# Designs tried in a protein design run: peptides against a protein of PDB entry 4GMN. Part 75

Target 1, 375 residues: chain A of PDB entry 4GMN
Amino acid sequence: RYANITLLALVTLASIGTDFQETLVKGNQGSRESPISAADEEWNGFDDADGDAMDVDQKSSSGEDQEEDYEEIDVKEDDEDDDDDSITSEMQADMERVVGADGTDDGDLEDLPTLRELIQTAVPQLIRLSNLPIDSDESLTIQSHALSALNNISWTISCLEFANGENANIHNAWYPTAKKIWRKTILPILEADSADLKLATQVTSLAWAVARVLHGETPTDGNPHRKFISLYHSSKQQAGGNSNSIEEPEDPFQGLGVKCIGVVGSLAHDPAPIEVNREVGVFLVTLLRQSNNVPPAEIVEALNQLFDIYGDEELACDKEVFWKDGFLKHLEEFLPKMRTLTKGIDKRTQPELRTRADEALLNLGRFVQYKKKHA

## One batch from the design tools (peptide; aimed at target 1 T156 K259)

Design b2_p26_5_s3 (made by RFdiffusion4, then SolubleMPNN; from b2_p26_5, 17 letters changed)
Fold by OpenDDE base, seed 1:
Structure b2_p26_5_s3 (fold): chain B 375 residues (1-375), chain A 26 residues (1-26)
Amino acid sequence: as target 1 above (375 residues)
Amino acid sequence: DKEFKEELRKWSLEYNRFMGQKQLAS
């Protein structure tokens, strides 16, 4: 396992090095017109071919509540506008935050030196490069490559298991950096409200990767979930009007709509504010109600997000949103539609989409039955 | 940035070293 993570980090560093080298060479040559070569192969993480369908098996694991006193690291927003443009000061401040002074080795990546360098050295530089003032075609290209690199890194880390304290050292090292990516890269780009669908797709992919680790602990200031819901709707309105096919990605799960659903679903997990959870839950359930006009991959993702968000009956969102807003009725009414949708997918032409739809249909049946028993 | 170019050079060298070692170990 660790050897594979180290290898992947090295491949990612090499990709970053190649992309930035190409950008710097093109900028020096003044040649505007070379198409960004299709090396925009976003690394889609580990294909865990073992899609363990959430077996909603009632393992009553009496996990002892280890109240790990997560000392609320009061990230004082010291608005120290230290305009210290030195890459070194931000690296040092990030290093001091990742190397928590208390001698519990929980953030130490000594056994993973390449991953440490990726998180502590590469990511802060990529954040800076993604947040540069856009004044030229060169600065736009640098931003795009920085976002692609951050995306590949963040997706890589988001494919690690962190449940039950697995990979805690990597989680603890990544968590503050992931919040920094969110605040310094994702939010500023979302606030700029650019009509650039390429940039919107890149930032949404990155936001999904980051939110898959942070979940409901993703900063909710400024209500970013509403921006992604708005982006989802705007993308559908544009696709319906101009047959300027932005080539729908050959993979139906790489579409901007799926990415938007993945982001907002991840943002809605506990401990997200109940109002954020409600707005996302209503959005997802609304997609199921209007499913005749929604791509099958987006329906699959919306179902998986609903299972993950509302799978635990002890969470405040179960009582205050799922039951209160009557989501069970909408899921039950959707079952026959999902059966029809899934059967309509050709196993020969779209084998992955069919497999994931068959799993989501199975899980929907189990989930509805579970919730009816606990009503 | 000159500093960033130097870091890219270091990462490229480290990657090439690692890939070379992996090829010798396979």
Scores: peptide ipSAE 0.032, ipTM 0.496, DockQ to the pose 0.020
OpenDDE base, seeds 2, 3, 4, 5: peptide ipSAE 0.028, 0.028, 0.027, 0.028; ipTM 0.564, 0.594, 0.556, 0.562; seed 3 fails the geometry check

Design b2_p26_5_s4 (made by RFdiffusion4, then SolubleMPNN; from b2_p26_5, 18 letters changed)
Fold by OpenDDE base, seed 3:
Structure b2_p26_5_s4 (fold): chain B 375 residues (1-375), chain A 26 residues (1-26)
Amino acid sequence: as target 1 above (375 residues)
Amino acid sequence: DEEFKKELREQSLKFNRFMGQKQLSS
């Protein structure tokens, strides 16, 4: 009884987190419609040349009107007003405020009551549920749903812009909670060293969402980057050996390998310890060197992480890792391989993967050129 | 170079949002 109520509440919280993300993404797309300046296309009126209307008297053949009585099938559109009222008017108003706020107010979450309740009330309960003793399949199910709800909330928040002081109020409210998720949910599960690839995938997805906000300020206790690198390698070894491998998700970007790369990349951002950055950078560059056996989606993620980590020459990791460990050479040597890889992706069957690979290929070429100027 | 860094960041944000949508659990 209590388990079922808890499960329903967790599914509802996960749904709310999804709907919130979708609305935030839609709102951010609408604001970036820069008014296409209606260029005054002076429609140069075609000069009506006075061409003589020849009076061709085509005879009125009276074809018989066969009144085919089309029975109006009155398809009652049952307007099932699926009032998917999942988004309360208060949630919608919070989302509109988050999207429309020119991020100048270093304020609290007073004006964001729904988001405040998610961060301050819901997340601490989800953390508690994710830490329940696993003594039954029901407790494992509760943990899984708590992780899913934490994942959706964390990913939603990670899609907000926090650069240049944007959404500083949300960032400041989330940051201590994100660290709590890391320390209380993610680390204990990673330390349990479970052979459960489903649980590993869930915790890795959550870890990525959290690390996308905390970056190099993610707690380094127990070297979590090495655990995710080890998980990456272990997942590849299992996929090669046992036919009971968790079916690779149909979406290439849902793979555990992509998630591992995303986590470790995010953990390596400034101000990460230089040795953490180096270990991750070497891992990512090694994937590019071994690209013949790496899924294209993992290569796309690894490239984006390398651009994000090493895109700024003012950071200590540029001098101490990127240049010192000779990463430019590996990126330059990978460029022709990336062209081949990208061209090998069918645009018809994998349009998203192809688009992201084309973007990553373009960026790789530009990134190599940029780094060559700063050599 | 600053224009490239800006464009790289904008593309990173776009890709990260795309990945965010993909990583939502049902």
Scores: peptide ipSAE 0.517, ipTM 0.941, DockQ to the pose 0.781
OpenDDE base, seeds 1, 2, 4, 5: peptide ipSAE 0.254, 0.239, 0.510, 0.514; ipTM 0.851, 0.836, 0.938, 0.940

Design b2_p26_6 (made by RFdiffusion4)
Pose (drawn by RFdiffusion4):
Structure b2_p26_6 (pose): chain A 285 residues (1-30, 108-237, 251-375), chain P 26 residues (1-26)
Amino acid sequence: RYANITLLALVTLASIGTDFQETLVKGNQGDLEDLPTLRELIQTAVPQLIRLSNLPIDSDESLTIQSHALSALNNISWTISCLEFANGENANIHNAWYPTAKKIWRKTILPILEADSADLKLATQVTSLAWAVARVLHGETPTDGNPHRKFISLYHSSKQDPFQGLGVKCIGVVGSLAHDPAPIEVNREVGVFLVTLLRQSNNVPPAEIVEALNQLFDIYGDEELACDKEVFWKDGFLKHLEEFLPKMRTLTKGIDKRTQPELRTRADEALLNLGRFVQYKKKHA
Amino acid sequence: AFLEELEENLWEHEKRTAAEELEAAA
């Protein structure tokens, strides 16, 4: 039963995680009672995957179970984070997911992040999941082992298709958990790292630049948030942004629209937003 | 107006990112 009974079940649950994304798209061209597939995925499929993700690992075979269990959690968490939850959007699904997303973080992402060593493949898998979960959690994400420091160190150390880079993942997840209402110091560190990336953009891959700019816009674009005054202004983030604007223009034009288009058009939007961003705050003490 | 446009742009970016991660997982 081994090859069929366990691995097949996980790979299929993960595929179900992937394909539910098509239900959301096709459903649009036309208490999760209306979404039984999603209801079953969260209430039933996910608890077992958290269990499987936790357990040793005593042997290589269970090394594969953990990996496959992480793949399914990843696919589900990603597809769910493809929903708009800003404002009151999709509130029914948000309440069904949010506590579970907290569990996945505490029970899965965090213990694995506790033992630093050793894998790159696995380190990549946990960061991808953590990024998916933190896209929903938005600084409500737990701040326990100071995880942002670990993902930050993971970025620099793993320095030795542009948007699949692990570095992009480190930027996104640390950036997502530094939104309000996070600890103001946690925000200060993450913001400093994101801005430092620009000051030293001399060697940062263009995709990681685009993600850093999107994360910053996403965090410090509201003057009512304590971190806009407590960090953005207190540490003068505005100067580095004004200084980076020329540097950003040349790197964008350095990207071959024909080889490959997406990064180019995405970077164009970031510079566009970067310019508009430098104006809005320039107007605010 | 700027904040609305910014939120839309960010949302579109996130959709793209999620779609790529799902394609990569496939």

Design b2_p26_6_s1 (made by RFdiffusion4, then SolubleMPNN; from b2_p26_6, 17 letters changed)
Fold by OpenDDE base, seed 4:
Structure b2_p26_6_s1 (fold): chain B 375 residues (1-375), chain A 26 residues (1-26)
Amino acid sequence: as target 1 above (375 residues)
Amino acid sequence: SFLEEARKQLREYYRFLGQKQLEASR
């Protein structure tokens, strides 16, 4: 009886984050952007005001309007009763407050009772359930569902804008809880050194979601970045040996390799220790140098992480790592390889991967140009 | 049941969160 109620509660909590992700995916399908890439804004560089506009004469090739007669395929909308479950006036008011609050710095979620209960009541129980002794298939199932629920909640919160003091109340409420997830769920599972790739994928996904909010303020005790780098290398060795097809996720960006890169990239942001930043930066640049054997999605993620980590020249990591370890040369030497890699992605079979690779290539060109001007 | 209603309300809340976030990022 209690086990079934616990499993139902865990499945319920896990489904909340799935419905959020599906809503983001559906909203972004209209814009052709992935919901995770809504944070991947095009790196415009810092505007140097003096750029002479080279007048590229856009010869207006008058492409003839071929009116392709779109046959109206009368898709019978089967009236599945989508119970248009009317968002309560309270939930609507809560969201108008999240989006519209010039955040008074009070970490008070009085105006967000549902989010408050998730952070303060649900997450502490999920942490406890994820850290139970594994003694049966039932306990392993409970851990997996608890990790799934924590992942979905953490990803949902990590998609909120916290720049410029936006959502400061949510950030301030989540921040101590995110550190608790890291110390009580993520670190114990990483230290157990399990050969279970499913568990490793779940904990790495959760770690990425948590690290996307904590960045360089993520607890560095035990050098977790080295554990994720080790996991990255171990996952590549296992994929080469055992014909147990870990079903490559249909989405290239959901792979364990991408998740490992996302975690370690997020951990390397300021104010991370310079040695953590260096070890991660060297790892990411080494992936670019070995790009012939690296999946395109991992290259895209490694580039985005390098732009985010080293975009600001005022940070200590710019002088002490980026310039000192000669990263600019490696990025410049990678430009022609990235052009070849991006052109090799079929737009028909992998449209999202191609779009994100085209963007990462554009950003790499701009980033290299920026760093050359600010040398 | 109370749990089914709580599940419903929580799903609606996160669906609404996702919609409003996509409106704010445009």
Scores: peptide ipSAE 0.016, ipTM 0.483, DockQ to the pose 0.029
OpenDDE base, seeds 1, 2, 3, 5: peptide ipSAE 0.014, 0.015, 0.010, 0.018; ipTM 0.462, 0.481, 0.412, 0.454; seed 5 fails the geometry check

Design b2_p26_6_s2 (made by RFdiffusion4, then SolubleMPNN; from b2_p26_6, 17 letters changed)
Fold by OpenDDE base, seed 1:
Structure b2_p26_6_s2 (fold): chain B 375 residues (1-375), chain A 26 residues (1-26)
Amino acid sequence: as target 1 above (375 residues)
Amino acid sequence: SFLEELRKSLLEYQRFLGEQQLKASR
């Protein structure tokens, strides 16, 4: 069942990638088809024959033609053309590195031609399109569609099992491309610090999909975890002020807050730097302490991330963060609050949220008991 | 427009992916 759904998803994404490319080609053709104003108004040659050549004599006023020496302002054509070729050459060289990584059987997608074409052909183009200069409403629309396609591809891949060497061929093919999406698409958009919550939601969704595969191997350059924590707080401040908040998605797990938690949780996994892990762990534990003002879906996601990050006692983050910063006490103090929160969710109106909260509550009780035995 | 159909298909697919994410997290 999953394989057929993934295949259908990949075919749909390949169609979307192709249709997107066709839309760009047609958009760029449509802008070049400036309507040739067929205002060939036939100048009807009015044959009017008659009128007399009146000889009007008037005077020779010798106005001195001041030759105003118009200095030709040499408008340096800034060679904007070189930057587009550099992006294409880096993309080609990175595509050649993805293709030219030694023929270890582990990167071969022979049995998955549609996935190969998505990773090798579609994704590099979508990265380019997401990085185009934003100069028009059209370029914003292009970026939004490129981000949506990248999000869909990345999420589809992130739903595959990669534990214990499962799907190693797909993992190995995706891993360098996922890092490229992070560095070329996600980081530049996060650095632009746009007040556009729609763009922020798109890039955060993509970042979560990418980080669900890369985990702690996600590039830490520029401390992206702090940007997503900042975005989480900023999104809460805006939602509290304007009653015309962006329609909260009907699915509570599709909210920007949940996505921010999912990203930073994924970024904090081993082998992430201990400082990154600590800042994320403190953020997640702080959400549990402030749970009265936090949506239940965000609490469920924060708990799941904490279990995944700190579930292994052999990891450096267990000793250096979980035990050292006293996270167990905060989880124990939260357990009765989680019981109250979970019971407050109506099974009839929000059956999924209730199910996930019941599971997270069960896991919290088990996790606290586990950690108490290994103290 | 083709862009509106693409946008609808993308939104339906994002919804479908959201439903798969919720199944994969279980």
Scores: peptide ipSAE 0.017, ipTM 0.473, DockQ to the pose 0.035
OpenDDE base, seeds 2, 3, 4, 5: peptide ipSAE 0.018, 0.014, 0.015, 0.017; ipTM 0.508, 0.420, 0.438, 0.509; seeds 2, 5 fail the geometry check

Design b2_p26_6_s3 (made by RFdiffusion4, then SolubleMPNN; from b2_p26_6, 19 letters changed)
Fold by OpenDDE base, seed 5:
Structure b2_p26_6_s3 (fold): chain B 375 residues (1-375), chain A 26 residues (1-26)
Amino acid sequence: as target 1 above (375 residues)
Amino acid sequence: DFKEELQKTLRRYQQFLGQQQLQASR
C-alpha cells in the first residue's frame, strides 16, 4: 500500500518534470523541436567584424523534378485529445514566467512557487530515495523512479538559458541542489560499480542534465570524467558479446555512448582543471580518429562538445590543450571522413540523425576555418 | 490546485520515507 503511494508520487514527479520540459521546449520551439536540438544552435562563429561574407554562390543545380507521387497516407490523426491534465494552471504559469522572466539576481523563487517546491521539497526527497539500500526489487523500482524524476527535473532546468545572467534566480536556487544531486546520487552510484546497464544509463542521463548546468564547476572529486570514459568503453565491449543487448534505443541520440560523451564534454568546460579538459579533449578527438567503429550519433555529439569546449580562444584550454595538443590537425583530417559519414546516413530512414550530421559537418567546416584564422 | 496536490503527494511521500526509515532502523 505505501509502496504504491510512493511509486505514484515518483511517477507524478517524473511526469511534472516531463511536462515542464515539454512546455519549456515548446516555448523555445518557436525555432527547433527537441530539447537536445536546442543545443544544436548553429555555431555562429565569433563575428569578426570584417565579415567578408564569401558569397558561396549556391549554384542551385536544377536536379530534375522527379515527382515521386507521395501517396498521401491519410494518417487519420485520431485526435485522442488525451487531455493530459498533468499541466496545471499554476505549473503553466510558472513555465510562462520562466520563459519570459528577465532574471532577478537575488536567487528568490517567490514568483515561481511550483518550481521552488520542486527544488526545495521534492528533489531532496528524491535524492534520499535514490540512496536507499537496495535490498529488494521494490527498492530497485523506487530508485529507478527517483532517478527518472530527478532526470526529468534536471533536464527541464538545463533547457533554461543561464548565459548573460538570464534566469539567475533559478540558477542560484538550482546550483546547490545540482551539486547535491551530483555528490549524493550520481557519485555513489558510479562508485558502486554496478553491472546494471539500465541503472548506468539512468545515472548517466541524470549526470548529463546536471553537468549541462554546472559545466566545469561540477565537483571533480574522484575524477568522474574518467568513470564516464570507462563506462563508455565498457558499454561498447558488452554490446559486442551477449545477444541480450539492451535494445539500442530507437533514437540514436538516447544511447549510453552519446550520454557519456555529453557528460564528459560538459565536465570539460571552463573552469574545469586543464588536465580534466585535456583527458576529455583527447577522448573526443580519439573518437573522431576511430570514427569507422563509432556510431554516427556519437560522432555528432563529440563534435558539438568539441565546438562548445574550444570555441572561445580567450579560455586557458584553447592555448594549453587545443593548440598545444594539435587538435586542429585532427579536425582537418576528420573533415573528409565526416562528409562521407554524413552522406552515408539515409535521409528517409534517419532524418534527424542526417539533419544533425549535416549541421555538425557545416559547423566543423566553419570551426576549422575559424581556428585557422586565429592560429 | 496543483500545489495542494503536489504538497499532498509530497506529504504522503514524506510519511512513507519516514516509515521506511523506521523499518530500516529495526
Scores: peptide ipSAE 0.018, ipTM 0.494, DockQ to the pose 0.019
OpenDDE base, seeds 1, 2, 3, 4: peptide ipSAE 0.018, 0.017, 0.015, 0.017; ipTM 0.514, 0.480, 0.451, 0.476; seed 3 fails the geometry check

Design b2_p26_6_s4 (made by RFdiffusion4, then SolubleMPNN; from b2_p26_6, 18 letters changed; failed a check: too like the target's own chain)
Amino acid sequence: DFLKELQETLRKYQLFLGQQQLAASR

Design b2_p26_7 (made by RFdiffusion4)
Pose (drawn by RFdiffusion4):
Structure b2_p26_7 (pose): chain A 285 residues (1-30, 108-237, 251-375), chain P 26 residues (1-26)
Amino acid sequence: RYANITLLALVTLASIGTDFQETLVKGNQGDLEDLPTLRELIQTAVPQLIRLSNLPIDSDESLTIQSHALSALNNISWTISCLEFANGENANIHNAWYPTAKKIWRKTILPILEADSADLKLATQVTSLAWAVARVLHGETPTDGNPHRKFISLYHSSKQDPFQGLGVKCIGVVGSLAHDPAPIEVNREVGVFLVTLLRQSNNVPPAEIVEALNQLFDIYGDEELACDKEVFWKDGFLKHLEEFLPKMRTLTKGIDKRTQPELRTRADEALLNLGRFVQYKKKHA
Amino acid sequence: AAAEELEETAAKRAEEAIHKRMEELA
């Protein structure tokens, strides 16, 4: 039963996690009662995956169970984070998911992050999941072991298809949990790291630049948020952004539209947004 | 591989949402 009974179940649940994404797209061309697949994924499939993700690991075989369990959690969390939840959008699905997303973070991402050592493959798996969960949580994400510090250290140390880089993952997840209403100091650290990435953009992969700019735009674009005054202005983030604008233009033109297109067009949007961003705040004390 | 594709899709949608916000602010 081993090869069939356990591994097959996980790989399939993960595929179900992947393919549900197509239901969302096709459904559009035409209390989760209307979405039983999603309902079952959250209420039934996910609790067992959190359990499996937790347990040793005493043996290599259970090392694979954990990995597969993390793959399924990852696929589900990712697909769910592909939904618009800003404003009142998709509120039914948000309430069904949010507490579970908190559990996945506390019971799965956090204990694994507690024991630093040793894997890169696994370190990559947890960050991918944490990024997916934090895209929904948005600074409501738990601040316990000061996880942003660990993901920040993971970025620099793992320095030794552009958008699949682990560094991009570290930027996204730390950037997502630093949105309001996060602890203002947690925001200060994450914001400082994201801006430092630009000041020292001399060697940062272009994709990581685009993610850092998107995360910053996503965080400090509202003057009513305490962190816009408490951090963005208090620490003068505006100067580095104005200084980075010329540096950003050359690196964008340094990207072969023909080899490969996505990064180029995506970087064009970031510089465009970067310019518009430098204006809006320039207009606000 | 599948998770990577999901990640790319999710990132694109997030960039579109930020771009729309930036249009509104402009």

Design b2_p26_7_s1 (made by RFdiffusion4, then SolubleMPNN; from b2_p26_7, 15 letters changed)
Fold by OpenDDE base, seed 2:
Structure b2_p26_7_s1 (fold): chain B 375 residues (1-375), chain A 26 residues (1-26)
Amino acid sequence: as target 1 above (375 residues)
Amino acid sequence: SAGDQLAKRALALEQERISRRMEELA
């Protein structure tokens, strides 16, 4: 009885977290910036005030595109408007306030009652439930659902803009809770060294969501970046031996490898210890050097993480890691490989992967040019 | 525990791998 009520409550909390994310995405789509597209922003470097727009003369090579007359099969998608009436009017009002709130510096969530209750009431219980002793299949199920709910809530919050002091009230309320999730949920599971790849994927997804907010302020105790790098390599060794047992997620970007890269990339941001940054940077650059055996989605994520970590020349990691360890040469040498990789992705079968690879290729070119100018 | 020894060994092997990769990048 109690287990079923707990499971139902956890499923409901996971749904609320998803609905909140969808509402946030819809709210942001009204402003054209999908929270996924914040990673898809064309890396322009720092605005050098010298607006020498290189007129990239698009020489239209008139390739004779044979118009194969693909008959538009007008598949009437029956829009089953599943009116998921699950979005409470209170959640909508909270989202409207998040989108409309001028950054009141007070870490008070008085005006965000749903988000307040999620952070202050629900999340502490989810942390407790995720950290139960595993002694039964019921306790394992409770842990999995608690991790799912924590994941959805943490991802939702990580899709908010916190740059330039935006949403500072939410950030300030979330920050201590995010650190608590890290210390009480993520670290204990990572330290248990479980061979359960499902659990590892769940905890890594949660770790990424948490690290997207905490960045280099994520607790470095026990060198968690090395655990995620180890998990990355272990996942590749297992996939190579038993390709049949882990349903690779249909979405290339939902893979454990991508999630590991996202976590360690986020952990390496300023103000991360330079040694943590170096270990992660070397890991990421090594993936590019070994790209022939790395999934394209992991290459895209590794590139984006490298741009985010080393995009600012004023950071200590630029001088002490990027330049000192010669990363520019490796990125420049990778450009031809990235062009080949990107062109090898079928636009018809993998449109998202192709788009994100085209963007990452463009950004890599710009990043290399920027770094050469600032050398 | 036996798990702690395995985790420590895995971490040590990973540290050695990272160190070797740093030497290959230098």
Scores: peptide ipSAE 0.016, ipTM 0.515, DockQ to the pose 0.026
OpenDDE base, seeds 1, 3, 4, 5: peptide ipSAE 0.007, 0.014, 0.016, 0.015; ipTM 0.376, 0.434, 0.446, 0.511; seed 4 fails the geometry check

Design b2_p26_7_s2 (made by RFdiffusion4, then SolubleMPNN; from b2_p26_7, 18 letters changed)
Fold by OpenDDE base, seed 1:
Structure b2_p26_7_s2 (fold): chain B 375 residues (1-375), chain A 26 residues (1-26)
Amino acid sequence: as target 1 above (375 residues)
Amino acid sequence: SGSDKLAKIARDKELKRISEKMEELA
């Protein structure tokens, strides 16, 4: 178990290291003064010794000494550099806090050194790289790779079972870092309100991975659930206008709509504020009511989120939202529509979608029966 | 009464890919 986690962390770290090395090598060929050079020095520690020395023949072309008189352009240092140093110093101080605060035995990763280094060393650097000013195609590429790496790490950790105190040491080490990813990477990108659907898809994927561990303990500052609901609606409006096939990802479960549902569903779990839970629950139930215009994969995800959120009758959201807002009636009325939807999916062309829809239909029937017995 | 725990479905392809990798390493 722990050996597999360590090995997966190593594979993830190696993948991150390769993706960064490729991106940094491209960035360093452009501007000599990019703040990327500081990240290069710290990550040089993976000397993978498979140096197949391609003999690049140094053809010494003796090009002539043209003494071009470089006029010393007195570039006035305009004092606008104060904002970049503040972000780096806060991020460094927050690094020290993430490493220093949980020196309690419960966060100790002594037996998991690779995972410790991934969480404590790699992730803070990835957060920094994801927050770089976007001024070039290179900075955009670096941000994309940093988001990809954070996504891979966060998804990896989100595969662990943390129920009943399982992997508590990993949970305790990850929890503050996951909150930092949320506050320092996800929220700033969501606030920038970029029209870039690629960036929106990357940040939403990362947000889902992070929210799968934090659940209702995800920071509620700025009501991020409303931003992801807005992003869901905006993505549907853009797809409806131009018949230019935004190539729906070959996998229907990789769509931005599914990811938005996954995020907001995860954010709505206990101990989320009841109003956050209500707004998300109403959104999810509204998708079921409008199912004729909703992709089947989004319906499957919305159902699974509703089951996870409202599966426990002891939670405040069961009484204050599920029963109070009459969700059982909407789920029961949706059951025949789900049967029709599921039967409409061809097992030959979309076997995974059909399997997941069959499972979601089965679970919907069980869930409705469960709630009717506990009414 | 056994709470019929709804089958947790691996919802994301990334989750599935990671789970498959973890199983290969077990």
Scores: peptide ipSAE 0.023, ipTM 0.505, DockQ to the pose 0.072
OpenDDE base, seeds 2, 3, 4, 5: peptide ipSAE 0.014, 0.014, 0.006, 0.015; ipTM 0.503, 0.489, 0.442, 0.499; seeds 2, 5 fail the geometry check

